# Peptides against a protein of PDB entry 4CIC: the designs that were tried, part 114

Target 1, 148 residues: chain A of PDB entry 4CIC
Amino acid sequence: KVSTKGHYGVQAMFDLAQHFGEGPVSLKSIAERQGLSEPYLEQLIAVLRKAGLVKSVRGAQGGYILAREPRDIKVGDIIRVLEGPIAPVESVSQDDPEHSLKFDFSVTKSVWEKVKKSIEEVLDSITLADMLKDAEEAQMAQGYMYYI
Target 2, 147 residues: chain B of PDB entry 4CIC
Amino acid sequence: KVSTKGHYGVQAMFDLAQHFGEGPVSLKSIAERQGLSEPYLEQLIAVLRKAGLVKSVRGAQGGYILAREPRDIKVGDIIRVLEGPIAPVESVSQDDPEHSLKFDFSVTKSVWEKVKKSIEEVLDSITLADMLKDAEEAQMAQGYMYY

## One batch from the design tools (peptide; made by RFdiffusion4, then SolubleMPNN)

Design b2_p20_7_s3 (from b2_p20_7, 10 letters changed)
Fold by OpenDDE base, seed 2:
Structure b2_p20_7_s3 (fold): chain B 148 residues (1-148), chain C 147 residues (1-147), chain A 20 residues (1-20)
Amino acid sequence: as target 1 above (148 residues)
Amino acid sequence: as target 2 above (147 residues)
Amino acid sequence: MIEEARRKVEEERKRLEELE
C-alpha cells in the first residue's frame, strides 16, 4: 500500500508537472488546488527538494519547480523518496521482538518479493509526463461527452 | 502493502497446505511452527473458516484443514478475505473529513488502480500449491548445498 | 449464502482490525 504521504506527494508533484515551464509555483497555490494543508505540503516539498526532485526558486516570483523534466520523474522515484523502498508487507511492529519473523519462511518472502517487483515495475513505468498525457486525454474525453 | 494480518494469514494457510491430506492440524501446532500467538491465530482462522477457506474438524483428532485443495486457493483469495479489496493507497484516516480526497484527481486514481491491478494479478497467479512447490524446490536446493 | 458469508467475514475482519 502507498501511504497518504506517497499519495499526496504524487499529487503535489503532478501539480508541479502541470505547471512545468510556466515558472515557479507557490506552495499555497499547490495546496489550494490539491486540497492539501500548506504545512503538510511544506513538509512533503522539503523531502522532495532534498531528494533533488523539486527545486526552490527565490525572488518575487519565487516558489517551487520540478528539478527535472516530467518525463524524467517516475512515480516510483517519488514514492521511494517519500516512503523509502517499496515494502510489500507492513513491518510487523517491533513490539514483540521475540516473535520477530524468525522463520523468514523463504516461500512467503518470495510471494511478497514478487508483489514488490510488480509494484516497482508499475510505478517505474509511469512518469509525470505519462500522467500529464492521461490528464489531457481525460479532459478531451470529457469535452467530447458534453458535446454529444 | 499487505498487512501483518494478511502476511500471517498466508503463513497459516501455507502451514495448512503443507499438512493437506494428513488430517486436521491443531491451532497450537500451527502457532508454534509459524511463530504466531495462538489467540491471534484463532482470530485469523475464524475469519478464514467463515470465508470457507478453512474447515474445522471436531473430535479427538480435531483441528483445522483447508476447505479446498491448495491449487484452488490463491494468495489473492486469502488476502481478500483477511483485508478486503486490495487497496493500493492507505485510506486517509477519516480524522480530517474536510480534507477528504475531494479532488479524486482521476489521473492519480488511475495510477493507483494500475498498481492495484498489478498486485491482484500477482496474488491471483500464486496458489498454495505453487507455494508448496517452491518450498520443495528450496528444500532440495538446500539439501544439495550441504552435500 | 455467499453474500452472508462475505458479510460475516467482513464483520469479523472489522472486529479484528479494531483489536489490533
Scores: peptide ipSAE 0.015, ipTM 0.746, DockQ to the pose 0.015; fails the geometry check
Fold by OpenDDE base, seed 3:
Structure b2_p20_7_s3 (fold): chain B 148 residues (1-148), chain C 147 residues (1-147), chain A 20 residues (1-20)
Amino acid sequence: as target 1 above (148 residues)
Amino acid sequence: as target 2 above (147 residues)
Amino acid sequence: MIEEARRKVEEERKRLEELE
């Protein structure tokens, strides 16, 4: 499962991809378009900036831009930055050693490793550029449905 | 992500698969072998029984058995019974409509649907019989390393 | 600095989970 943080992070990064090449975008404008609280978005952007996925631009027209081209940012990169390594099983809080998922059973571990690999392959196969293309295709399909 | 409930459910079902054909297994014995609390296992088994994946056998040698052969139970079936539909994103509790993940963005939704499909394909491709075979192969490989 | 930003986000996540 992807967390809410991962979901909103991908959404915010996709908004920045849609405005790539148009200059810096304000956090306020991203928050408004994506239906996010501005304080929550500030926290997400701070993490993404620190990871080198986003750049801050200072000045009267300051804001944020993607640090790389949309084709050079995978969805998997965003998720790993925000959530850490893709975990196939929710980590039971390590604080109860008695309930530590004894992942010691080699066979069940192998099942979850297969799930992990599958998720990683999907998320690493999708770039922000692919998402932009899919959005354009969806808009064209909707446009054609109005003309038929 | 698979929940702790899903993980332990697969582990308990795998224990029952290892004893398939040997008759009913007590919850106590499963709990001891799998490192689970007996009360927690009772809750898991109750759900699995209600879904028709496990049968209760009454009597002096009573306990639980798989309701179907290990080859007829997918890991995906166990997960769906215990967790419901495989959700690619953690549902923010529906009670705050302002924080409802407006999955309304068609493009982000498509990404999560691809993830969901991939997880389902993996979990539906693995049966308890496949897990038994993998366990036997692993035991054989360990046995050869000692010689 | 990275760990402190992660810690603050995790603390706020825990607060949100406790409010549910």
Scores: peptide ipSAE 0.017, ipTM 0.742, DockQ to the pose 0.015
Fold by OpenDDE base, seed 4:
Structure b2_p20_7_s3 (fold): chain B 148 residues (1-148), chain C 147 residues (1-147), chain A 20 residues (1-20)
Amino acid sequence: as target 1 above (148 residues)
Amino acid sequence: as target 2 above (147 residues)
Amino acid sequence: MIEEARRKVEEERKRLEELE
């Protein structure tokens, strides 16, 4: 599962992609458009900035921009930055030493590795540019439905 | 992500698959082999039994068996029973009404739907029989014959 | 019968999630 953090991170990055080339976008404007709290978005953007996916611009019209073109940012890159490595199974909390027998049953491990690989392949096949294209196509489809 | 519950559920079902045709297996023996607490396993087995994936056998040699052949049980079936529908994103806890704006951004939703479909395809492509075969192949490769 | 079985499975699933 992708956490809420990963989900909102992709959403925020997609908002920045929609404004790519228009200059810096304020956190407030992103938060408003994406239905995020500004403090939460600030935390997400801080992580994304440190990872080099986002740049901060200083000045009166300061804000944030994508650090790379939308075509050069995969959804998988965003998820890896926010969540770390894609883990198909939740880590058993180490707190119970008796459950700490990760019987790393080689066979069950192989199942989860296949799941992991499949998720990675999907997320690495989708760029922010692909998402932009999908959004444009969806808008065109809706625009045509209002004229019929 | 598959929860710990899903993980251990698959592990327990795989243990039952390894003993398929040998008669009923005790929860204690499964728990010992799989490194699970017996109470935890009892809970898992109860769910799996109610879903019709496992049968209880009564008597002095009572225990549990797979309700279907290993080839007829997909990993996806086990996960769906234990976890419900495969959700690629964790449900945002509804407790913060301001975060309750599931901006169901159609585009982000489509990304997660693709992930969901991919996970489902993988999990539905793997049966307990496939896992048994993989285990046998791994044992042959390691020279560890489970006698 | 199937809906009741599903409901029981879901109730037990929730109990297990609370124990984790």
Scores: peptide ipSAE 0.016, ipTM 0.740, DockQ to the pose 0.016
Fold by OpenDDE base, seed 5:
Structure b2_p20_7_s3 (fold): chain B 148 residues (1-148), chain C 147 residues (1-147), chain A 20 residues (1-20)
Amino acid sequence: as target 1 above (148 residues)
Amino acid sequence: as target 2 above (147 residues)
Amino acid sequence: MIEEARRKVEEERKRLEELE
């Protein structure tokens, strides 16, 4: 499962993608549009910035921009930055080291590795540019439904 | 992500698959082999039994068996029984209904639906029989490395 | 014994739910 952090991170990055080329976007503006708290978004953006996915612009019209073009940012890149490696199973808390070692049953592990690979393939196949295109297509489809 | 419940459920079902045709297996025996607590396993087995994936056998040699052949039980079936529908995103706690509604951004939702579909396809492509075969192949491969 | 086992299982379930 993708965490709320991963989900909101993708949402915030998608907001920045929608405004790519329009200049810096304020955290307040992103937070308002995406329904995020500003403090939470600030933490997300700090991580994304440190990973080189986002840049901060200083000045009177300061804010944030994508550090790369939307086509050069995969959803998988965002998730890996925010959550780390895609883990198909929630890590059993390290507090019972004896039980974690018996998880080494090669076959069950292989199932989860297949799931991991599948998730990675999907998330690495989707860019922010693909998401922008899908949004445009969806808006066009809605526009056509109002005119019929 | 698959929960610990889903993970241990698959592990317990795989243990039952390894003993399929040998008669009923005690919960104690499964718990010991799989490194599960007996009380936790009892809860898992109760859910799996109610869903018709496991049967209880009564008597002196009582215990549990798979209710279907290993080939007729998908990993996806086990996960759906234990966790419900595969959700690619952790549900934002219902406690902020106003924020949950803004998640309706159709595009972000479509990404997660693609992830969901991919997970379902993988888990529905793997049966307990496939897992048994993979285990046998792995054991044979280890045996050949020692010669 | 059975009630204590049920309590421990319920506590572990709550702990798992809190970790979710």
Scores: peptide ipSAE 0.021, ipTM 0.742, DockQ to the pose 0.016

Design b2_p20_7_s4 (from b2_p20_7, 15 letters changed)
Fold by OpenDDE base, seed 3:
Structure b2_p20_7_s4 (fold): chain B 148 residues (1-148), chain C 147 residues (1-147), chain A 20 residues (1-20)
Amino acid sequence: as target 1 above (148 residues)
Amino acid sequence: as target 2 above (147 residues)
Amino acid sequence: EIKEAQKKVEEQRRLEEELK
């Protein structure tokens, strides 16, 4: 499962993608648009900045921008930065290596590795640019429903 | 992420699959083989029994059996019974439907729905019979390395 | 109003504790 941190991190990065090329965006404005607390967003942005996905801009119109184009940022990159490697199972302490459990453990592990790979493939196939495109298409579809 | 409950539930069901056709297995023996506490396993088995995946057998050789053949039990069925619907994101309380957030929320939701679908497809493609076969193949491969 | 504000603060605090 993606944590709340991962979920809100993707929302914040998507907001920055929507404003890409318009200059720096304030944390306050992102927080207001995304329904996030400003202190929580500050923590998320600090992590994303340290990972080189976001850049801070100083000055009178200071704020944050994407460090790369939306097409060069995968959802999987955001999740890996915020949560670490995609783990399909909560880490059960693999403490006891000795018992007959090794084999059953290996088969069960292979199931979770397949799940992991599937999640990674999906998240690495979606960029912020793809999300922007999907948003535009959804907006156009809603606009057409008002004209019918 | 699959919870510890889902993980151990799959292990317990796999143990019952390995003993399918041999008669009822005691909770104690499953707990010992899978490295689980017996009280924890009792809780898991109670849920699995209520969902009709496991059957209790009474008598001197009493215990538990799979209620269906291993080929008729998907890993996805076990996870859905133990954890409910596969949720790719921890439920953020969707309490405020009115604000401009609907659209951004819809796009983000579509990402998580794609992840959900992918997980479901994988877990529904794997049966306990497939896991048994994979176990046999791995055992044979290890046996050939010792010669 | 006050109860909803308290609930939001408590939910925020819970989220901050889960982030530790």
Scores: peptide ipSAE 0.055, ipTM 0.764, DockQ to the pose 0.010
Fold by OpenDDE base, seed 2:
Structure b2_p20_7_s4 (fold): chain B 148 residues (1-148), chain C 147 residues (1-147), chain A 20 residues (1-20)
Amino acid sequence: as target 1 above (148 residues)
Amino acid sequence: as target 2 above (147 residues)
Amino acid sequence: EIKEAQKKVEEQRRLEEELK
């Protein structure tokens, strides 16, 4: 499962993508649009900035921008930065080192690795640019539905 | 993410699949083989039994068996029984009902729905019979590596 | 030995809490 941190991180990054090229966006404005608490968003943005996905702009029109074009940021990249490697199962800390030596072909491990790979493939196939396109298409579809 | 409950549930069901056709398996024996606590396994088995994936056998040789053949039990079925519907994101309880009325095409929701669908497709493509086959192939491969 | 037993009991308690 994607954590709340991952979920809101993708929302915040998507908001920055929607404003890409318009200049710096304030944390307050992102928080208001995305329904996030400003303090929580500060923590998210700090992590994203440290990872080089977001840049801070100083000054009167200061705020945050994407560090890369929306096409160059995968959803998978955002999730990996916020949550680390995609783990399909909660790490049951059975680091019992003693049984570590047997080539414990856990068939169950193979199942979870397949799930992991599938999630990674999906998240790495979606960029912020793809999300922008999907949003535009959805708005157009809604516009057509209200005019019919 | 699959919970610990889902993970150990799949392990317990796989153990029962390995013994399918051999008769009832005791919870103690499953717990010992799978490295699970017996009380924890009792809780898992109770849920799996209620869902009709496992049957209880009474008597001196009593225990549990799969209620269906291994080929008729998908990993996805086990996970759905133990965890409910596959949710790719932790339910942020923003059931804020007031903003509910706008056709909030959340592009983010679409991303998570794609992830959900992908997970479901994978888990529904794997049966306990497939897992048995993979285990057998792995044992053969290990056997060839030591000779 | 006692610390490992306590760790196993605590791990078991955590697992039981995750099931609730």
Scores: peptide ipSAE 0.085, ipTM 0.767, DockQ to the pose 0.022
Fold by OpenDDE base, seed 5:
Structure b2_p20_7_s4 (fold): chain B 148 residues (1-148), chain C 147 residues (1-147), chain A 20 residues (1-20)
Amino acid sequence: as target 1 above (148 residues)
Amino acid sequence: as target 2 above (147 residues)
Amino acid sequence: EIKEAQKKVEEQRRLEEELK
């Protein structure tokens, strides 16, 4: 499962992608468009900026921009920055040290690794540019429904 | 993400698959082998039984068995029974009614739907019989390393 | 209006606490 942090992070990054090339976008405007609290967005943007996915621009028209082109940012990159490595199972604290020694070739572990790999492949196959294209195609399809 | 409930449910079902054809297995023995608390396992087994994946056997050698052959139980079936539909995103309460009316073709939603589909395909491609086979192959591979 | 805005802020704060 993608956390709320991952979900809103992708949403915020997608908003920045939609405005890519238009100059810096204020956090307030992103928050308003995406239905996010401004303080929450500030925390997300701080993490994304530290990871080099977002750049801060100073000045009267200051704000944030994507640090890379939308085609060079995978959804998987955003998720890994915000959540860390994709964990298919919620933290079963394997920290019980006593069971640590048996090479528990847990066939169950192999199932979760397959799930992990599948999620990674999907998220790494989708860029912000792909998302922009999908949005354009959807808007065109809606435009055709209003003319009938 | 698979919940702890889903994880332990698959583990318990796999234990029952390993003992399939040997007769009923006690909850105590499953709990001991799988490192699960017996009360937690009782709750899991109750859900799995209600869904028809597990059968209770009464008597002196009473316990639980798989209700179907291991080949007829997908990992996806176990997860859907224990967790419900695979949700790729934790419940963002979309219940804000005001944004409900625009077909917010959220391109973000389509990303999560692709993730969901991919998880479902993986989990539905793996049966308990496949897991048994993988376990046997792994045991054979370990046996060859000691020589 | 003010009460609904406060409720949304409290719900968002609750969501932020669940993320910690």
Scores: peptide ipSAE 0.077, ipTM 0.769, DockQ to the pose 0.010
Fold by OpenDDE base, seed 1:
Structure b2_p20_7_s4 (fold): chain B 148 residues (1-148), chain C 147 residues (1-147), chain A 20 residues (1-20)
Amino acid sequence: as target 1 above (148 residues)
Amino acid sequence: as target 2 above (147 residues)
Amino acid sequence: EIKEAQKKVEEQRRLEEELK
């Protein structure tokens, strides 16, 4: 499962992609558009900034921009930055040493590895540019439905 | 993410698949082999039984068996029974009605739907019979390395 | 109104804890 953190991180990055080339966007404006709390978004954006996906701009019209073009940012990159490696199974806390000894039957592990690989392939196949295109297509389709 | 419940459910079902055709297996023996607590396994097996994936056998040699052949049980079936529909995102509690009103026209939703579909396709492509075959192949490969 | 505001604060706190 993608965590709430990953989900909102993708939303915030998508908002920045929609405004790419228009200059810096304030956290307040992103929060309002995406329905996020500003403090939560501040934490997310700090992580994304440290990872080099977002850049801070200082000044009276300060805010944030994407550090790279939307085509150069995969959804998988955002998720890996926010959540780390995609784990298909919740890590049963290896802290029970007695459970650690049992031969985690290689077969069940292989199932989860296949799931992991599939998720990674999907998330790495989608860029912010692809998301922008999909949004434009959806808006055009809705515009046509109001004229019929 | 597959929950711990889903993970252990697949392990328990796989153990039953390994003993398919040999008669009923006790919960104690499954718990010992799979490293599960017997009380936890009892809860899991109760859900799996209600869903018709496992059958209880009563008697002195009582226990559990798969209700279907290993080839007729997908990993996806086990996960859906234990966890419900595969949700790619942790359900942000739709309980914030204000968040519910934003027409999440969300291209983001479409991303998660693609992830969901991909997970479902993988899990529905793997049967307990496929897992048995993979286990046999792995055992043979290890046997050859000792030689 | 007060209960909804409290629920929003609690949900926000939960989200902040998930970020730590």
Scores: peptide ipSAE 0.068, ipTM 0.759, DockQ to the pose 0.010

Design b2_p20_8_s1 (from b2_p20_8, 17 letters changed)
Fold by OpenDDE base, seed 5:
Structure b2_p20_8_s1 (fold): chain B 148 residues (1-148), chain C 147 residues (1-147), chain A 20 residues (1-20)
Amino acid sequence: as target 1 above (148 residues)
Amino acid sequence: as target 2 above (147 residues)
Amino acid sequence: SLLKYPEEEEKSLKDAFELT
């Protein structure tokens, strides 16, 4: 599963993509549009900025912009920045070192590696530009349903 | 991510698959071979049994067996039993109903649905029989490296 | 190992990918 952090991070990045070319977006406006708390969004944006996916703009109309074009940002890039490497299995809490007989059964590991690869392929196949296009198509489809 | 529960559940089911046709396997033996705690394994097995993936056998040589052939048990079936439906995103705790403006942006939802579908396809493509075959092939490959 | 991340990454990843 993608964490709440990854989910909201993608939402925030998508919001920035929707406003790409319009200038800096305030954290407040993103938070309001995406249903996020500002403090939480600040933490997300700080990480995204440090990773070079987002840029801060200073001034009265300051805020944040995408550091790259929407087509050059994969969902997988966002997730990797926010969550680290895509792992298919939760790391078992190593709290009991004695029972941490890592039966790294190579076979069970291979199952999870296949899942990981599949997730990575999906997330790396989707850009913010693809998401923008899908949003436009969905809006057009809704618009057509009102005309029928 | 597959939870620890799902991971260990697949390990336990795979252990039962390795012993399929040999009779009942004790929880103790599974726990020892898979590096699991017995109490944790008891909980997993209880769920798997209730779902009809495992059968309990009573007696002095009692224990557990797969309820179906390894070829008829998908990894996806095990995960669904232990964890429920494969969800790509953690359910945001609905604890704050006011800020739960579900901007279910249809677009972001669609991304996660694609991830879900991909996970399901992978997990449903792998049976315990496939895992057994992969284990045999790996053992053979190791054996050939010593020659 | 896919399962061993540094503690901070491990926590972030646990929080990130709970399939439950």
Scores: peptide ipSAE 0.026, ipTM 0.786, DockQ to the pose 0.299; fails the geometry check
Fold by OpenDDE base, seed 1:
Order: structure tokens, then sequence, then C-alpha cells
Structure b2_p20_8_s1 (fold): chain B 148 residues (1-148), chain C 147 residues (1-147), chain A 20 residues (1-20)
């Protein structure tokens, strides 16, 4: 499952992608469009900025922009920045030392590694530019249904 | 991330697969081999039994067995029973009604649907029989390194 | 349940994507 943090992070980055080349976007406007609380969005944007995915612009028309072109930002990059490495199971060994898994569950681990790899491949195959294209195609399809 | 529940559920089912055809296995023996608490395993087994993946056998040599052959149980089946439908993102709309997503985030939703589909495909491609085979191959490989 | 509220969902994503 993608966390709310990952989900909202992708939404916020997609909003910035939709406005790419139009200048800085205010956090308030992103929050309003994406249905996010402004304080929560500030936390997300701070992490994304530190990772170099977002830039802040100062001034009266200040706000945020993508630091890279939409084609150069994968969904996987956003998730890795917000969540860390995509790992499908917490290593049970770290949090409960008394429940040291006595057995090398190498086979069970391999199942989860396959799932991890599959998630990574999917998320690394989707850019913000791909999402923009999908949005444009969806809008065109809706426009044609109103003319029939 | 597969929840601890999903992880331990797969471990418990794999333990039962390793003993398939040998008769009933006690919860205590599964718990000891898998490093699980017996009370936690009882909860998992109750769910798995209700779903028809596990059978209970009564008597002095009672315990649990797989209800189906290892080849007829996918990892995806175990996860769906324990976790419910594999969803990559909670529908934010259900749990926080105040943060009603004003916009049809159809594009963002489609990303998560792609992730979901990918996870389902992987987990549905792996059976307990595949896991048994992988374990046998790993044991053989370790045996050859000591010679 | 893999997905929960932001803290629970952050935990759930941490719980859902740690397949190690």
Amino acid sequence: as target 1 above (148 residues)
Amino acid sequence: as target 2 above (147 residues)
Amino acid sequence: SLLKYPEEEEKSLKDAFELT
C-alpha cells in the first residue's frame, strides 16, 4: 500500500507538473486543488524540496515549481523520497529481538523481494509526463462524450 | 509492505505445506519453527480455517493441515484472506470524510491501480508448491557448497 | 488492513512496501 504520504506526494507533484512552465504555484492553490491541508502539504513539499524534486521561488508571486521536467521525474523517485526505499515487509528482526526468526525464511523473503521488484518496475516506468498525457487523453474522451 | 499478518500467515501456511501428507501439525510446533507466538498464530489459523485454506483435526495427535494441495494455494489467496483485497492505496475518501478529495484524481488512481495489478499478478503467480520447490533447490545448493 | 490514516497509512506503507 502506498501511504497517504506517498499518495498525496504524487498528487502534489502532479499538480506542479500541470503548471510546469507557467511559473510558481502557491501551496494554498495546490492544497485547494488537491484537497490537502496546507500544513500537511508544507511538510511534503519540504521533503520534496530537500530531495531536489521541487524548487521554492521567493516574492509576491512566489511558490513552488518542479525542479526538473515532468519527463525526468518518475513516480518511483517521488515515493523513494517520501517513503524511503520501497521495501514490502518490515524486517521483523529489528523491532522484536526476542522474536528472532530462528529459521532462515529465505523462501518467504524471496516472495517479498519479487513483489518489491514488481512495484519498483511499475513506479519507475511512470513519469509525471506520462501522467500528464493520461490526463489529457481522459479530458479529450470526456469532451467527446458530451458531443454525442 | 505485506503486513506482519500477511508475512506470518504465509510463513504458517508454508510450514503446513512442508508437512503436507504427514498428518496434523500442532500450533505449538508451527509457532516454534516459525518464531511466532502461539496466541498470534491461533488468530491467523482461525481466519485461514474460516476461509477454507486450513483444516483442524481433533484428537491427541490433532492439529492443522492444509485444506488443499500446496499447488492449489496461491500466495495471493493467503494475502486476500488475511488482508482482504490487495489495495495499493487506501481510498482516502472512506476514512477521512472531511478531506473529501474534491477532484476526481483519476490519473493518480490509475497509477495505484497499475501497482495493485502488478502485486496481484506476482502473488497469484506463486503457489505454496513453488515455495516448496524453491526451498528444496536452496537446500541442495547449500549442501553442494559444503562438499 | 494495509492502508490506514496518514500515520497508520505511513505505517501501512512502511508496512506495505517493506518486502524485505
Scores: peptide ipSAE 0.030, ipTM 0.782, DockQ to the pose 0.152; fails the geometry check
Fold by OpenDDE base, seed 3:
Structure b2_p20_8_s1 (fold): chain B 148 residues (1-148), chain C 147 residues (1-147), chain A 20 residues (1-20)
Amino acid sequence: as target 1 above (148 residues)
Amino acid sequence: as target 2 above (147 residues)
Amino acid sequence: SLLKYPEEEEKSLKDAFELT
């Protein structure tokens, strides 16, 4: 389960990707389209802006834009900014001195490291441009289903 | 990240795998070896037993054993029993009626479904027998470093 | 930060990957 923060962060970034090249998007409009609390979105956008994924545009028609092209933003980049490093499992307390515990910990840790790596590979393989393409394909498929 | 429940469940199951064929293991001994609270372990074992991954053996030297061979228990099986289906994202409230929201939801959902599938594939590729083998290899590597 | 505290890491990765 991606955190609510990661999930909404990807949604907000995807909304900005859909409007990329159209100019600044207001937080209100993103919140309305994505079903997000505007105050919560403001916090997310602040983090994304600080990380250089989003830019603020000032003025009466100000708002936010992607700081990079959709093809240059991976889902993994968004998640790392919002959530930090993807870790597979918490380091449970290392402090049990028995050699057996350390060994079992190492093996179980390796399982979770494999999971982490797999997740990172998936998230780093998906860009906002890939998501835009998938959206276009889904829209075309729906459009064809209404004409049949 | 696997929940603490999933993590500790895999640890407990791995402990039982290490002792597979040696007879029943007490909850106390598992708790001590795995650094787990015995009451918490009791809850985990109850779920694992109900799911048929673990068997209880009664008697003075009673305890728990794996219900299947280590090769027949995937890490994914343990996680599914303890955590339920690996869900990629909580179904955020589907109830927003706007068509655009549903579409964006579909695309973002597909990202998380890909993540889910990848996790499931990894966890289903690892058995308790694989973990035992990895443990043996690590022990051999440590043993060779001390000579 | 997904991984800061065991509970936060668990929660954050539970949140991030719903492996929990």
Scores: peptide ipSAE 0.046, ipTM 0.787, DockQ to the pose 0.256; fails the geometry check
Fold by OpenDDE base, seed 2:
Structure b2_p20_8_s1 (fold): chain B 148 residues (1-148), chain C 147 residues (1-147), chain A 20 residues (1-20)
Amino acid sequence: as target 1 above (148 residues)
Amino acid sequence: as target 2 above (147 residues)
Amino acid sequence: SLLKYPEEEEKSLKDAFELT
């Protein structure tokens, strides 16, 4: 499962992609469009900015822009920035050393590594540009359904 | 991520697969081999039993067995039983109706559906028999590294 | 500590399916 943080992060980045080339977007406007709290979005954007996925623009028309073109930002890049490395299994909290899964059951680990790899491949195959295209196609399809 | 429950469930089912055909395995023995608490394993096994993946055998040599052959149990089947449907995104707890993701952003949903599908495909492609084979191959490889 | 309480387990289960 993608965390709420990852989900909203992708949503916010997608909003910035939709406005790419139109200049800086305010956090308020993103929050309103995406149904996010502004304080929560500030936290997400701060992380994304530090990772170099988003740029802050200062001034009267200040806000945020994508730091790279939508085609150069993978969903996987966003997720890795917000959530860290894609882990297939929750690390059992290190705090109980006695239940350290000493049995490095290599086989079960390999199953989860396959899952991880599959997730990474999917997320790395999707760019913000792909998402923009999918949105356009969906809008066209909706438009056609209203005319039929 | 697979939950701890899913992880340990697969581990317990794999232990039962390793002993398939040898008769019933005690929960205690599974717990000891897999590094699980017996009470936790009891809960997992109860769910797996209700789902028909495991059978309980009564008697002096009672315990648990796989209800089906290892080849007929996918990792995906175990995960679905223990965790329910593979959801790509955590459902934002319904308790804050105001933060209901009203924007059914179809596009972001489609990304997560692709992830879900990919996970399902992987988990449904792996059986307990495949895991047994991988274990045998790993043991052979270790044996060859020691010589 | 292995999640002793069913509610904590359910929460951990929910948390664990996070791609985190």
Scores: peptide ipSAE 0.027, ipTM 0.782, DockQ to the pose 0.130; fails the geometry check

